Peptides against a protein of PDB entry 4Z5W. Designs and how they scored, part 30

Target 1, 305 residues: chain A of PDB entry 4Z5W
Amino acid sequence: IPDVFLELNKLWYFSAQSNLFNGEMPRSLSNSRSISLLSLRNNTLSGQIYLNCSAMTNLTSLDLASNSFSGSIPSNLPNCLRLKTINFAKIKFIAQIPESFKNFQSLTSLSFSNSSIQNISSALEILQHCQNLKTLVLTLNFQKEELPSVPSLQFKNLKVLIIASCQLRGTVPQWLSNSPSLQLLDLSWNQLSGTIPPWLGSLNSLFYLDLSNNTFIGEIPHSLTSLQSLVSKENAVEEPSPDFPFFKKKNTNAGGLQYNQPSSFPPMIDLSYNSLNGSIWPEFGDLRQLHVLNLKNNNLSGNIP

## One batch from the design tools (peptide; aimed at target 1 P245)

Design b2_p16_3 (made by RFdiffusion4)
Pose (drawn by RFdiffusion4):
Structure b2_p16_3 (pose): chain A 291 residues (1-233, 242-249, 256-305), chain P 16 residues (1-16)
Amino acid sequence: IPDVFLELNKLWYFSAQSNLFNGEMPRSLSNSRSISLLSLRNNTLSGQIYLNCSAMTNLTSLDLASNSFSGSIPSNLPNCLRLKTINFAKIKFIAQIPESFKNFQSLTSLSFSNSSIQNISSALEILQHCQNLKTLVLTLNFQKEELPSVPSLQFKNLKVLIIASCQLRGTVPQWLSNSPSLQLLDLSWNQLSGTIPPWLGSLNSLFYLDLSNNTFIGEIPHSLTSLQSLVSKPDFPFFKKGLQYNQPSSFPPMIDLSYNSLNGSIWPEFGDLRQLHVLNLKNNNLSGNIP
Amino acid sequence: SPRSHPSPTNLVSAPP
């Protein structure tokens, strides 16, 4: 990509995604005062990611995903004070999230999916301090690590939480109850154990729950039949494993408890869930009748 | 030149 961005001082939107571009991002792009939306994803771009945050005061959305970059996660990113969305997926950082991210107060959306992020314990202790974070994708990282149960963790405004296919040990942590506005929860494809916590039914905005492919035991909590959003009625897309979904509401309401060791019966009170589109209880130890 | 097969990002329900 040519180094001509000092000359293009009115450029607020640049999208070069899904091309064959290689090499580093030109330094002038890293210094662009005017750039607001930048999408370079799905190229062969490489090198240490450098962004001058004193210079890029209009940067609001950054998508460098699926590229050949290496090095660390830039620690100066919280200083890009208008930056609201970062898609860093499929960049092999082989690194932890910098502590400075606890100061990233403009951040509302973050994806480190399949980015070789280590130490989920430190990553979540940091990111809980980003007060405006509404969506978080940590899928395909933290391999075989433990999902922290430390009760001090609070993600207050969190709407979307996805940490799948990490083979995480531990249980569904109670501190997730500190995210009362949670809409979409995906903990699938992990090694999670224990029972399914009844408090999940207390999440009034939750419409999508994917607990599939875990080691969960015990009963289906009765509170799931009283889930409010299941009983009654921005750009950074998601892919389901790939089928594209543009926003969290693009996912039809779902309960997927499949591929666990769950026992007991199916509650008749599930009939109260009139807004439920998908109920997947396959590959469990469930017994009794079908209500 | 455009990329003929772009890869997805931001995966949900991804198997290992």

Design b2_p16_3_s1 (made by RFdiffusion4, then SolubleMPNN; from b2_p16_3, 8 letters changed)
Fold by OpenDDE base, seed 1:
Structure b2_p16_3_s1 (fold): chain B 305 residues (1-305), chain A 16 residues (1-16)
Amino acid sequence: as target 1 above (305 residues)
Amino acid sequence: MKNPNPEPTNLISAPL
């Protein structure tokens, strides 16, 4: 990418995603006073990510995902006082989340999906201080760590939590009950154990639940048949989506389906590939908004209602 | 039972 962004003093949106750009990010770009939205996703950009937050006073969205960046996570990003959305997916940091992120009050949406992030306990302890954090994607990190169950963890404004494919140990953490606005929860492809907690059915905004491919035991909580967002349409508040898309892959080798908004996900309960027992509750028939109920590969018995 | 041939349905924010 040429180092000409000093001359582009009116450039508000720069999208150069899905090209063949290589080398480092231009210094003039890292110092742009005008840019609000920066997307360089899906290139071969390299070097260390450095943004001059003192210069980049208009930066609201940063998408650097799927690049060959190296080094540390930029600890100065909280100084970008307008920065709301960060997509750092598929950047191999091999790092912990910087402690400075506890001060990241502008942050609304964060993805580190497949970014070699370590120490989930520290990550969640830091990120709980981001009071405006609504979307958190941590898929393919924290390999074989324990999902912390510390009841003091609070994500008050969290709407989308995705921590899939981490091989995480532990149980469904009770601190999620402190997130009453949660709409989408994906904890799939872990090693989570214990029972599915009944309090999940109290998350009245929860329309997408993926607990598939874990080691859950016991019965399906009857409270899941009373998820209000799946009973009635009345609570479908379209909230501001993150400026980065989501991708749902059915298979590792398949192209992902792109979803631009969490609301574009079909209403779903996926409990497949566990060790759940007991019956399918007839009251799942009350979930008139449910598009996908996946209970396959469990130890369920009785009649299908 | 865990899927012995993991065809993971992964939610991610970028292509793998």
Scores: peptide ipSAE 0.225, ipTM 0.726, DockQ to the pose 0.101
OpenDDE base, seeds 2, 3, 4, 5: peptide ipSAE 0.131, 0.206, 0.203, 0.212; ipTM 0.660, 0.738, 0.793, 0.804; seed 3 fails the geometry check

Design b2_p16_3_s2 (made by RFdiffusion4, then SolubleMPNN; from b2_p16_3, 7 letters changed)
Fold by OpenDDE base, seed 5:
Structure b2_p16_3_s2 (fold): chain B 305 residues (1-305), chain A 16 residues (1-16)
Amino acid sequence: as target 1 above (305 residues)
Amino acid sequence: MKNPNPEPTNLVSAPV
């Protein structure tokens, strides 16, 4: 990428995703006063990620995902006072979340999906201080760690939590009951155990629940038949984030379908591939907004209602 | 054309 961004004093959106760019980010780009949205996703960019937050006063979205960046997570990012969205997916940091992220008050959406992040306890302890954090994606990290159940953890404004495919141990953490705005929860493809807690049915905005491919036991909580977002159509207020796409694969070998908003996901309860027992509650018939009910590969019995 | 969506970055419900 050429070092010409000092001359581009009106450049507001720079998208150079899915190219063959190599080398480092040019110094003039890391000092741009005009850029609000920066997307360099899916290139071969390398070196240390450096942004001059004192210069980059308009930066609101940063997508650097799927690049060959090395070194530490930039600890100065909280000084970018307007930075809301960060996509660092598929950057192999081999690191912990920086302690400075406790001060990241502008942060609304964060992904470290498949970024070799370590220490889930420290990560959650730090990120709970981000009062505006609404979307957190931590899939494919924390391999074989324990999901912390510390009741003092508080994500009051969290709408989307995805911590899939980590081989995490533990139970569904009670601190998630402190997130009343939670719309999407994915804890699939872990080693989570115990019962599915009844308080999940009190999350009135929860329209997408994936607990599949775990070791959950006991009955399906009857409270899931009263999930308000699945009984009645709530108009989720969409916050457009052009540089934070979600992806869903139908199968391991399929290309992912892109979803630009969490609201674009079909309303779903997936409890498949567990050790759940008992009956299917007839009151699942009250969930008029439910598109997908997946209960396959359990120990369920009785009549199908 | 380069695959505009290589391996998905923010996977939801991912069989990995």
Scores: peptide ipSAE 0.378, ipTM 0.849, DockQ to the pose 0.621
OpenDDE base, seeds 1, 2, 3, 4: peptide ipSAE 0.213, 0.211, 0.189, 0.323; ipTM 0.755, 0.762, 0.724, 0.796

Design b2_p16_3_s3 (made by RFdiffusion4, then SolubleMPNN; from b2_p16_3, 8 letters changed)
Fold by OpenDDE base, seed 4:
Structure b2_p16_3_s3 (fold): chain B 305 residues (1-305), chain A 16 residues (1-16)
Amino acid sequence: as target 1 above (305 residues)
Amino acid sequence: MKNLNPEPTNLIRAPP
């Protein structure tokens, strides 16, 4: 990428995703006063990620995902006072989240999916201080760590939480009950155990629940049949989606389907590939907005209602 | 040819 961004004093949006760019980010780009949205996703860019937050006063969205960047997570990003969305997925950091992210008040959406992030306890302890954090994606990190159940953890404004495919141990953490605006929860492909907690059915905005591929036992909580967002459409608060896409794999060998918004996900309960027992509640028939009910590969018995 | 299809960065896995 040429070092010409000082001359581009009106450049508001720069999208150069899915190209063959290599080398480092040019210094003029890291100092751009005009750029609000920057996407360099899916290139071969390298070096240390550095942004001059004192210069980049208009930066609102940063997508650097799927590049060959190295080194530490930029600890100065909280100084980018307008920066809301960060996509650092598939950057191999081999790092912990910086302590400076406690001060990241502009942050609304963060992805570190498959970024070799370590120490989930520290990550959640830091990120709970991000008062405007609505979307958090931490999939494919924290391999074989324990999902912290510390009741003091609080994500008041959290709407989307995705921590899939981490081989995480522990239980469904009770601190999630402090996130009443939660719309999407994916804890799939972990080693989570215990029972599915009844308080999940109190999350009135929860339209997408994936607890599949865990080691959950006991009955399906009857409270899941009363998920208000799946009974009625009236409470679907459409909020601004993150500027980064989500991807759902349909099959192991299929390319992931791109979803540009969380609202593009079908309303779903996926409890498949667990050790759940008991019956399917007839009251699942009350979930008139439910598109996908996946209960396959459990120990369920009785009649199908 | 590098598969320019952006491999899902934010993977929501459907079960197999």
Scores: peptide ipSAE 0.286, ipTM 0.821, DockQ to the pose 0.489
OpenDDE base, seeds 1, 2, 3, 5: peptide ipSAE 0.142, 0.036, 0.037, 0.064; ipTM 0.692, 0.656, 0.669, 0.696; seed 1 fails the geometry check

Design b2_p16_3_s4 (made by RFdiffusion4, then SolubleMPNN; from b2_p16_3, 6 letters changed)
Fold by OpenDDE base, seed 2:
Structure b2_p16_3_s4 (fold): chain B 305 residues (1-305), chain A 16 residues (1-16)
Amino acid sequence: as target 1 above (305 residues)
Amino acid sequence: MPNKNPEPTNLISAPP
């Protein structure tokens, strides 16, 4: 990318995603006063990520995902006082979340999907201080760590939590009951154990639940048949989604399904590939908004209602 | 042991 952004003093949006750009980020780009949205996703950019937050006063969205950046996570990002959305997916940091992120009050959406992030306990302890955090994607990190169940953890405004494919141990954490606005929960492809907690059915905004490919035992909590978002459509507030899309891989050979907004996901309960027992509750028939109920590969018995 | 699904169907913020 050429170092010409000093001349582009009116540039508000720069999208150069899915190109063949290599080398470092231009210094003039890292100092741009005009840029609000920056996307360099899916390139071969390298070097350390540096942003001059004192200059980049209009920066609201940053997508650097799927690049060859190296070094530390930029600890100064909380100084970008308007920065709301960060996508750092597929950047191999081999790092912990910086302590400075406790001060990241502008942050609404964060992804570190497949970024070699370590120490989930520290990451969640830090990120709970981000009072405006609505979307958190931490898939493919924290390999074989324990998902913390510390009751003091609190994500009051959390709407989307995705921590899939981490081989995480532990249980469904009780601190998620303090996230009453939660709409989407994906904890799939872990080593989570215990029972599915009944308080999940009290999350009235929860329309997408993926607990598949874990080691959950016991019965399906009957409270899941009363998920208000799946009973009635009345409360679908179109809230601002993150400026990054979500991808669901269906098959090895299929292109991932792209979802531009969480609301574009089919309403789903996926409890497949666990050790759940007991019956399928007939009251799942009350979930008139439910598109996908996946209970396959469990120890369920009785009649199919 | 329940057979693990061979393919992760989890959500990420980047193309697979």
Scores: peptide ipSAE 0.273, ipTM 0.822, DockQ to the pose 0.092
OpenDDE base, seeds 1, 3, 4, 5: peptide ipSAE 0.266, 0.254, 0.265, 0.183; ipTM 0.802, 0.805, 0.800, 0.764

Design b2_p16_4 (made by RFdiffusion4)
Pose (drawn by RFdiffusion4):
Structure b2_p16_4 (pose): chain A 291 residues (1-233, 242-249, 256-305), chain P 16 residues (1-16)
Amino acid sequence: IPDVFLELNKLWYFSAQSNLFNGEMPRSLSNSRSISLLSLRNNTLSGQIYLNCSAMTNLTSLDLASNSFSGSIPSNLPNCLRLKTINFAKIKFIAQIPESFKNFQSLTSLSFSNSSIQNISSALEILQHCQNLKTLVLTLNFQKEELPSVPSLQFKNLKVLIIASCQLRGTVPQWLSNSPSLQLLDLSWNQLSGTIPPWLGSLNSLFYLDLSNNTFIGEIPHSLTSLQSLVSKPDFPFFKKGLQYNQPSSFPPMIDLSYNSLNGSIWPEFGDLRQLHVLNLKNNNLSGNIP
Amino acid sequence: SPTRSTERGGGITTAD
């Protein structure tokens, strides 16, 4: 990509995604005062990611995903004070999230999916301090690590939480109850154990729950039949493993408890869930009748 | 008896 971005001082939108571009991002792009939306995803771009945050005061959305970059996660990123959305998926950082990210107060959406992020314990202790974070994708990182149960963790405004296919040990942590506005929860494809917490039924905005492919035991909590959003009625897309979904509400309401060791019966009170589109209880130890 | 996959790649992601 040519180094001509000093000359293009009115450019607020640049999208070069899904091309064959390689090499580093030109330094002038890293210094662009006017750039607001930048999408370079799905190229062969490489090198240490450098962004001058004192210079890029209009940067609001950054998508460098699915590229050949290496090095660390830039620690100066919280200083890009208008930056609201970062898609860093499929960049092999082989690194932890910098502590400075606790100061990233403009951040509302973050994806490190399949990015070789280590130490979920430190990563979550840091990101809980980003007060405006509404969506977090940590899928395909933290391999075999333990999902922290430390009760001090609070993600207050969190709407979407996805940490799948990490093979995580531990249980569904109670501190997730500190995210009362949670819409979409995906903990699937992990090594999670214990029982399914009844407090999940207390999440009034939750419409999508994927607990599939874990080691969960015990009963289906009765509170799931009283889930409010299941009983009664911005750009950074998601893929389901790939089928594209543009926003969290693009996912039809779902309960997927499949591929676990769950026991007991199916509650008749599930009939109260009139807004439920998908109920997947396959590959469990469930017994009794079908209500 | 129930079984599960130990492979990685399922679930929701932000990249195809």

Design b2_p16_4_s1 (made by RFdiffusion4, then SolubleMPNN; from b2_p16_4 with R8L A15V D16E)
Fold by OpenDDE base, seed 3:
Structure b2_p16_4_s1 (fold): chain B 305 residues (1-305), chain A 16 residues (1-16)
Amino acid sequence: as target 1 above (305 residues)
Amino acid sequence: SPTRSTELGGGITTVE
């Protein structure tokens, strides 16, 4: 990418996704005063990620996903006082979340999908201080770690939590009950155990629940038949979605279906590939907004209602 | 035994 961004003093949006750009990020781009949205996703950019946050005072969105960047996660990003959205998916950091992210009050949406992030306990302890954090995507990290169940963890404004394919151990954490605005939960493809907690049915905004491919036991909580967002069509206020799309993969080799917004996901309960027993509750018929109920590959018995 | 789907690494991500 040429070093010409100093001349482009009116440039607000720069999208150069899915090109063949290589080398380092231009210094003029890292010092741009005008850029609000920067996307360089799916290139071959290299070197260390450095942004001059004192210069980049208009930066609101950063997508650097699927690049060959090296080094640490930039600890100075919280100094970018308007930065809301970060997509660092598929950047191989091999790092922990920086402690400086405790001060990241502008942050609303964060993805580290497949970024070799380590220490989920530290990551969640840090990120809980991001009071404006609504979307958190941590898929394909934290290999075989334990999902912390510390009740003191609080994500009060969290709407989207995705921690899939981490082989995480533990249970569905009680601290998620402190996120009453949660709309989408994906904990699929882990090694989570215990029972599905009944308090999940109290999450009135939860329209998408994926607990598939775990080791859950016991009955399906009857409280899931009372998920208010699936009983009645609440006008989900179209809150500002993340500036990055979501991709649902069935497996590592399947092309992902693209979803531009969390609201574009079909209302779903997926409990497939667990060790759940008991009956299918007939009151699942009350979930008039439910598009997908997936209960396959469990130990369920009785009649199908 | 519930057979894990032979598929590895499903779920939602933010990259293709």
Scores: peptide ipSAE 0.520, ipTM 0.858, DockQ to the pose 0.776
OpenDDE base, seeds 1, 2, 4, 5: peptide ipSAE 0.515, 0.510, 0.514, 0.505; ipTM 0.845, 0.858, 0.857, 0.861

Design b2_p16_4_s2 (made by RFdiffusion4, then SolubleMPNN; from b2_p16_4 with S1A R8L A15V D16E)
Fold by OpenDDE base, seed 3:
Structure b2_p16_4_s2 (fold): chain B 305 residues (1-305), chain A 16 residues (1-16)
Amino acid sequence: as target 1 above (305 residues)
Amino acid sequence: APTRSTELGGGITTVE
């Protein structure tokens, strides 16, 4: 990418995603006072990620996903006082979340999907201080770690939590009950165990639940038949979606279906590929907004209602 | 016994 961004003093939006750009990020770009949205996703950019946050006072969105960047996660990003959205997916950091992210009050949407992030306990302990955090994507990290169940963890404004394909151990964490605005939960492709907790049915905004490909036991909580967002069409206030798309993959080798917003996901309960027993509750018929009920590959018995 | 999907590493991501 040429070092010409000093001359582009009116440039507000720069999208150069899905090109063949290589080398380092231009210094003039890292010092741009005008840029609000920066997307360089799906290139071959290298070197360290450095942004001059004192210069980049308009930066609101950063997508650097699927690049060959090296080094640490930039600890100075919280100094970018307007930065809301970060996509660092498929950047191989091999790092922990920086402690400085405790101060990241502008942060609303964060993805580290497949970024070799380590220490989920530290990551969640840090990120809980981000009071404006609504979307958190941590898929394909934390390999074989334990999902912390510490009840003191609080994500009060969390709407989207995705921690799939981490081989995480533990149970569905009680601290998620402190997230009453949760709309989408994906904990699929882990090694989570125990029972599905009944308090999940109290998450009135939860329209998408994926607990598939775990080791859950016991009955399906009857409280899931009373998920208010699936009973009645609440006017889901179209809150500002993340500036990055979502991709639902069936497996590592499949192309993902693209979803531009969380609201574009079909209302779903996926409990497939667990060890759940008991009956299918007839009251699943009350979930008039439900598009997908996936209960396959369990130990369920009785009649299909 | 409930078999895991033969598919590996599903779920939602933010990249293709």
Scores: peptide ipSAE 0.519, ipTM 0.863, DockQ to the pose 0.778
OpenDDE base, seeds 1, 2, 4, 5: peptide ipSAE 0.514, 0.510, 0.515, 0.503; ipTM 0.850, 0.862, 0.860, 0.865; seed 4 fails the geometry check

Design b2_p16_4_s3 (made by RFdiffusion4, then SolubleMPNN; from b2_p16_4, 5 letters changed)
Fold by OpenDDE base, seed 4:
Structure b2_p16_4_s3 (fold): chain B 305 residues (1-305), chain A 16 residues (1-16)
Amino acid sequence: as target 1 above (305 residues)
Amino acid sequence: TPTRSTSLGGGITTVE
């Protein structure tokens, strides 16, 4: 990428995704006063990620996913006072989330999917201070760590939580009950155990639940048959979605389906590939908005209602 | 015993 962005003093949107750009990010780009939306996703850019937040005063969205960047997660990003959306997926950091992210009040959407992030306890402890955080994607990190159940963890404004394919141990954490605005929960492809907690059915906005490919036992909580978002059409005002797409993979070998917004996901309960027992509740018939009920590969018995 | 899929890498991501 040429170092000409100083001349482009009116450039608001720069998208150069899915190209063959290599080398470092141009210094003029890292100092752009005009750029609001920057996407360099799916290139071969290298070096350390550096953004001059004092210069980049208009930066609202940053997508650097699927690049060959190295080094630390930029600890100065919280100084980018308008930066809302960050996609750092598939950047191999091999790092913890910086402590400075406690102060990241502009942050609304964060993805570190497949970024070799370590220490989920520290990550969640830091990110809970992001009062405006609505979307958090941490898939393919924290390999074999324990999902913290610390009751002090609080994500009040969280709408989308995705921590899939981490091989996480532990249980469904009680601190998620402190996220009453949660719409999408994906904890699939972990080693989570215990029972599915009944309080999940109290998350009135929860339309997408993926707990598949875990080690859950016991019965399906009857409270899941009363998920309000699945009983009735919520007149949910479409809140601003993240400026990055989502990709759902069924397995490692399947191409991901792209979803541009969380609302584009079909209303779903996926509890497949667990060790759940008991019957299928007839009251699943009350979930008139449910598109996908996946209960396969469990120990369920009785009649299918 | 339900066969757990041994394939890691399901779920939602923000990259292909």
Scores: peptide ipSAE 0.511, ipTM 0.841, DockQ to the pose 0.855
OpenDDE base, seeds 1, 2, 3, 5: peptide ipSAE 0.498, 0.511, 0.508, 0.492; ipTM 0.832, 0.838, 0.841, 0.838

Design b2_p16_4_s4 (made by RFdiffusion4, then SolubleMPNN; from b2_p16_4 with T6L R8L A15V D16E)
Fold by OpenDDE base, seed 3:
Parts: structure tokens; sequence; C-alpha cells
Structure b2_p16_4_s4 (fold): chain B 305 residues (1-305), chain A 16 residues (1-16)
């Protein structure tokens, strides 16, 4: 990418995703005063990620996903006082989340999907201080770690939590009950155990629940038949979605489905590939907004209602 | 039940 962004003093949006750009990020781009949205996703950019947050006073969105950047996660990003959305997916950091992210009050949406992030306990302890954090995607990190169940963890404004394919041990953490605005939960493809907690049915905004491919036991909580978002069309407040799309990997080599917004996901309960027992509750018929109920590959018995 | 091959890890991501 040429070092010409100093002359582009009115540039607000720069999208150069899915190109063949290599080398380092231009210094003029890292010092741009005008840029608000920066996407360089799916290139071959390399070197250290450095942004001059004192210069980049308009930066609101950063997508650097699927690049060959090296080194540490930039600890100075919290100094970018308007930075809301970060996509660092498929950047191999091999690092912990910086302690400075405790001060990241502008942060609303963060993805580290497949970024070799380590220490989930430290990550969640840091990120709970981000009071405006609504979307957190940590898929394909924390390999074989334990999902912390510390009740003191609080994500008050969390709407989307995705921690799939980490081989995480532990149980569904009770600290999620402190997130009453949770709309989408994906904890699929872990080694989570115990029972599915009944308090999940008290999450009135929860329309998408994926607990598939775990080791859950016991009965399906009857409280899941009373998920308010699946009983009635409450107007899902079109809150500003993350500036990055979501991808659901299908089990076939066919390309994942792209979802531009969390609201574009079909209302779903997926409890498949567990060790759940008991009956299917007839009251699942009350979930009139439910598009997908997936209970396959369990130990369920009785009649199908 | 056989857990689906962990190598084909599912779930939601923010990149293809």
Amino acid sequence: as target 1 above (305 residues)
Amino acid sequence: SPTRSLELGGGITTVE
C-alpha cells in the first residue's frame, strides 16, 4: 500500500479488503487524522501493528483480520478514544490480552477469532472492565483451558458472546446471568460439562443459543421453553451491529454462511451432540419465533411432542 | 454419541 494518506486529509472510509497487499501498513495511514473506518482484512500485510492513537482521533473501526502481522497486541489501542470495533481474527499473536484493555471504554465489539490468544481467565478479567462491550468473539483460542466460573465477572452490556471451538473445560459460567441483554450465546465445540443451568431461560433477549458439541448431562431445563425473545416478536432494537460480519462454519467444505448482523441469525436452540436425557418438553411449541431446534445426538427419550 | 471430529471445529467466527 503506498504511503499517500497524508494527502488524503478527507478520507473517512478506507476498505482495501480481499486484495494482495503485502509489506507493512503505511506510516501515513497509521497517522491519519481523517480516517474513521479502516479495513485491510484478508491481505498479506506484515510487521508490527502500530497505530498513532494521538493522531488517529477519528478512528472508530479497525479490521485487520487475516493478515500476517507479528508481535504483540497493540497495548496503546485504548488511547484511540473513538475506537469501537476491532477485528483481529486470524492474526497469530500468541499472546495474552494487554492489561491496558481494562481502560478501553470506547470498545463495543471485539474479535480475536483464531488469533492464538492465551489465558481466558486474564482475558475475561480484563475485558469485563470494558463497560461498553456488546460483542465478544474469542472462537479458536484458549486451547484446553478452563472457562472461568468466577461469579465476580460482570459483562453488563454484553449482547453477543462467542467462545466456540476452544476445547474449554468447565461448566456454563454463572457470571453470564449478570448479562441480561445477551442475545446470542455460542459455546459450541468445547468440553463443557455439568447440567445446562435453568437461569439461561431468564435471559429474555436470548434468541440464539448454541451449546452443541459439548459434554452436557441431565435434562433440558424447562425454563428454555419460556425464552421471551422466542415466545414473542419483541422488536429486536436494531442496535448498531459490529462493522465486521459473522461466519457460521458448516460441517461441509462448503463456504460458511455470512451474517452481516447478529439479528440475521435464525432464532435457534442447538443442544445437539451432548449427553442430555429426559423428554422433549411439549412447551417448546410455545416458542413461536424459533426457527431451529436441534436436539440430535443426545440420550433423550419419550414422545416427540 | 461420537463427538463430531474436533478438527472440523464449528461455531461462529468473524472471518471466512
Scores: peptide ipSAE 0.490, ipTM 0.834, DockQ to the pose 0.730
OpenDDE base, seeds 1, 2, 4, 5: peptide ipSAE 0.465, 0.253, 0.074, 0.470; ipTM 0.812, 0.730, 0.701, 0.824

Design b2_p16_5 (made by RFdiffusion4)
Pose (drawn by RFdiffusion4):
Structure b2_p16_5 (pose): chain A 291 residues (1-233, 242-249, 256-305), chain P 16 residues (1-16)
Amino acid sequence: IPDVFLELNKLWYFSAQSNLFNGEMPRSLSNSRSISLLSLRNNTLSGQIYLNCSAMTNLTSLDLASNSFSGSIPSNLPNCLRLKTINFAKIKFIAQIPESFKNFQSLTSLSFSNSSIQNISSALEILQHCQNLKTLVLTLNFQKEELPSVPSLQFKNLKVLIIASCQLRGTVPQWLSNSPSLQLLDLSWNQLSGTIPPWLGSLNSLFYLDLSNNTFIGEIPHSLTSLQSLVSKPDFPFFKKGLQYNQPSSFPPMIDLSYNSLNGSIWPEFGDLRQLHVLNLKNNNLSGNIP
Amino acid sequence: SPLPFVTDDPSYIYTD
């Protein structure tokens, strides 16, 4: 990509995604005072990601995903004070999230999916301090690590939480109850154990719950039949393993408890869930009748 | 209305 961005001082939107571009991002792009939306994803771009945050005061959305970049996660990123959305998926950082991210107060959406992020314990202790974070994708990282149960963790405004296919040990942590506005929860494809916490039924905005492919035991909590959003009625897309979904509400309401060791019966009170589109209880130890 | 049971294999959400 040519280094001509000093000359293009009115450019607020630049999208070069899904091309064959390689090499580093030109430094002038890293200094652009006018750029707001930048999407370079799905190229062969490489090198240490450098962004001058004193210079890029209009940067609001950054998508460098699915590229050949290496090095660390830039620690100066919280200083890009208008930056609201970062898609850093499929960049092999082989690194931890910098501590400075606890100061990233403009951040509302973050994806490190399949990015070789280590130490989920430290990553979550940091990111809980980003007060406006509404969506978090940590899928395909933290391989075989333990999902922290440390009760000090609070993600207050969190709407979407996705940490799948990480083979995570541990249980569904109670501190997730500190995210009362949670819409979409995906903990699937992990090694999670224990029972399914009844408090999940207390999440009034939750419409999509994917606990599939875990080692969960015990009963289906009765509270799931009283889930409010299941009983009664911005750009950074998601892919389901790939089928594209543009926003969290593009996912039909679902309960997927499949591929676990769950026991007991199916509650008749599930009939109260009139807004439920998908109920997947396959590959469990469930017994009794079908209500 | 009846509930919509499905027998799909597990899946997960990610970004590109």

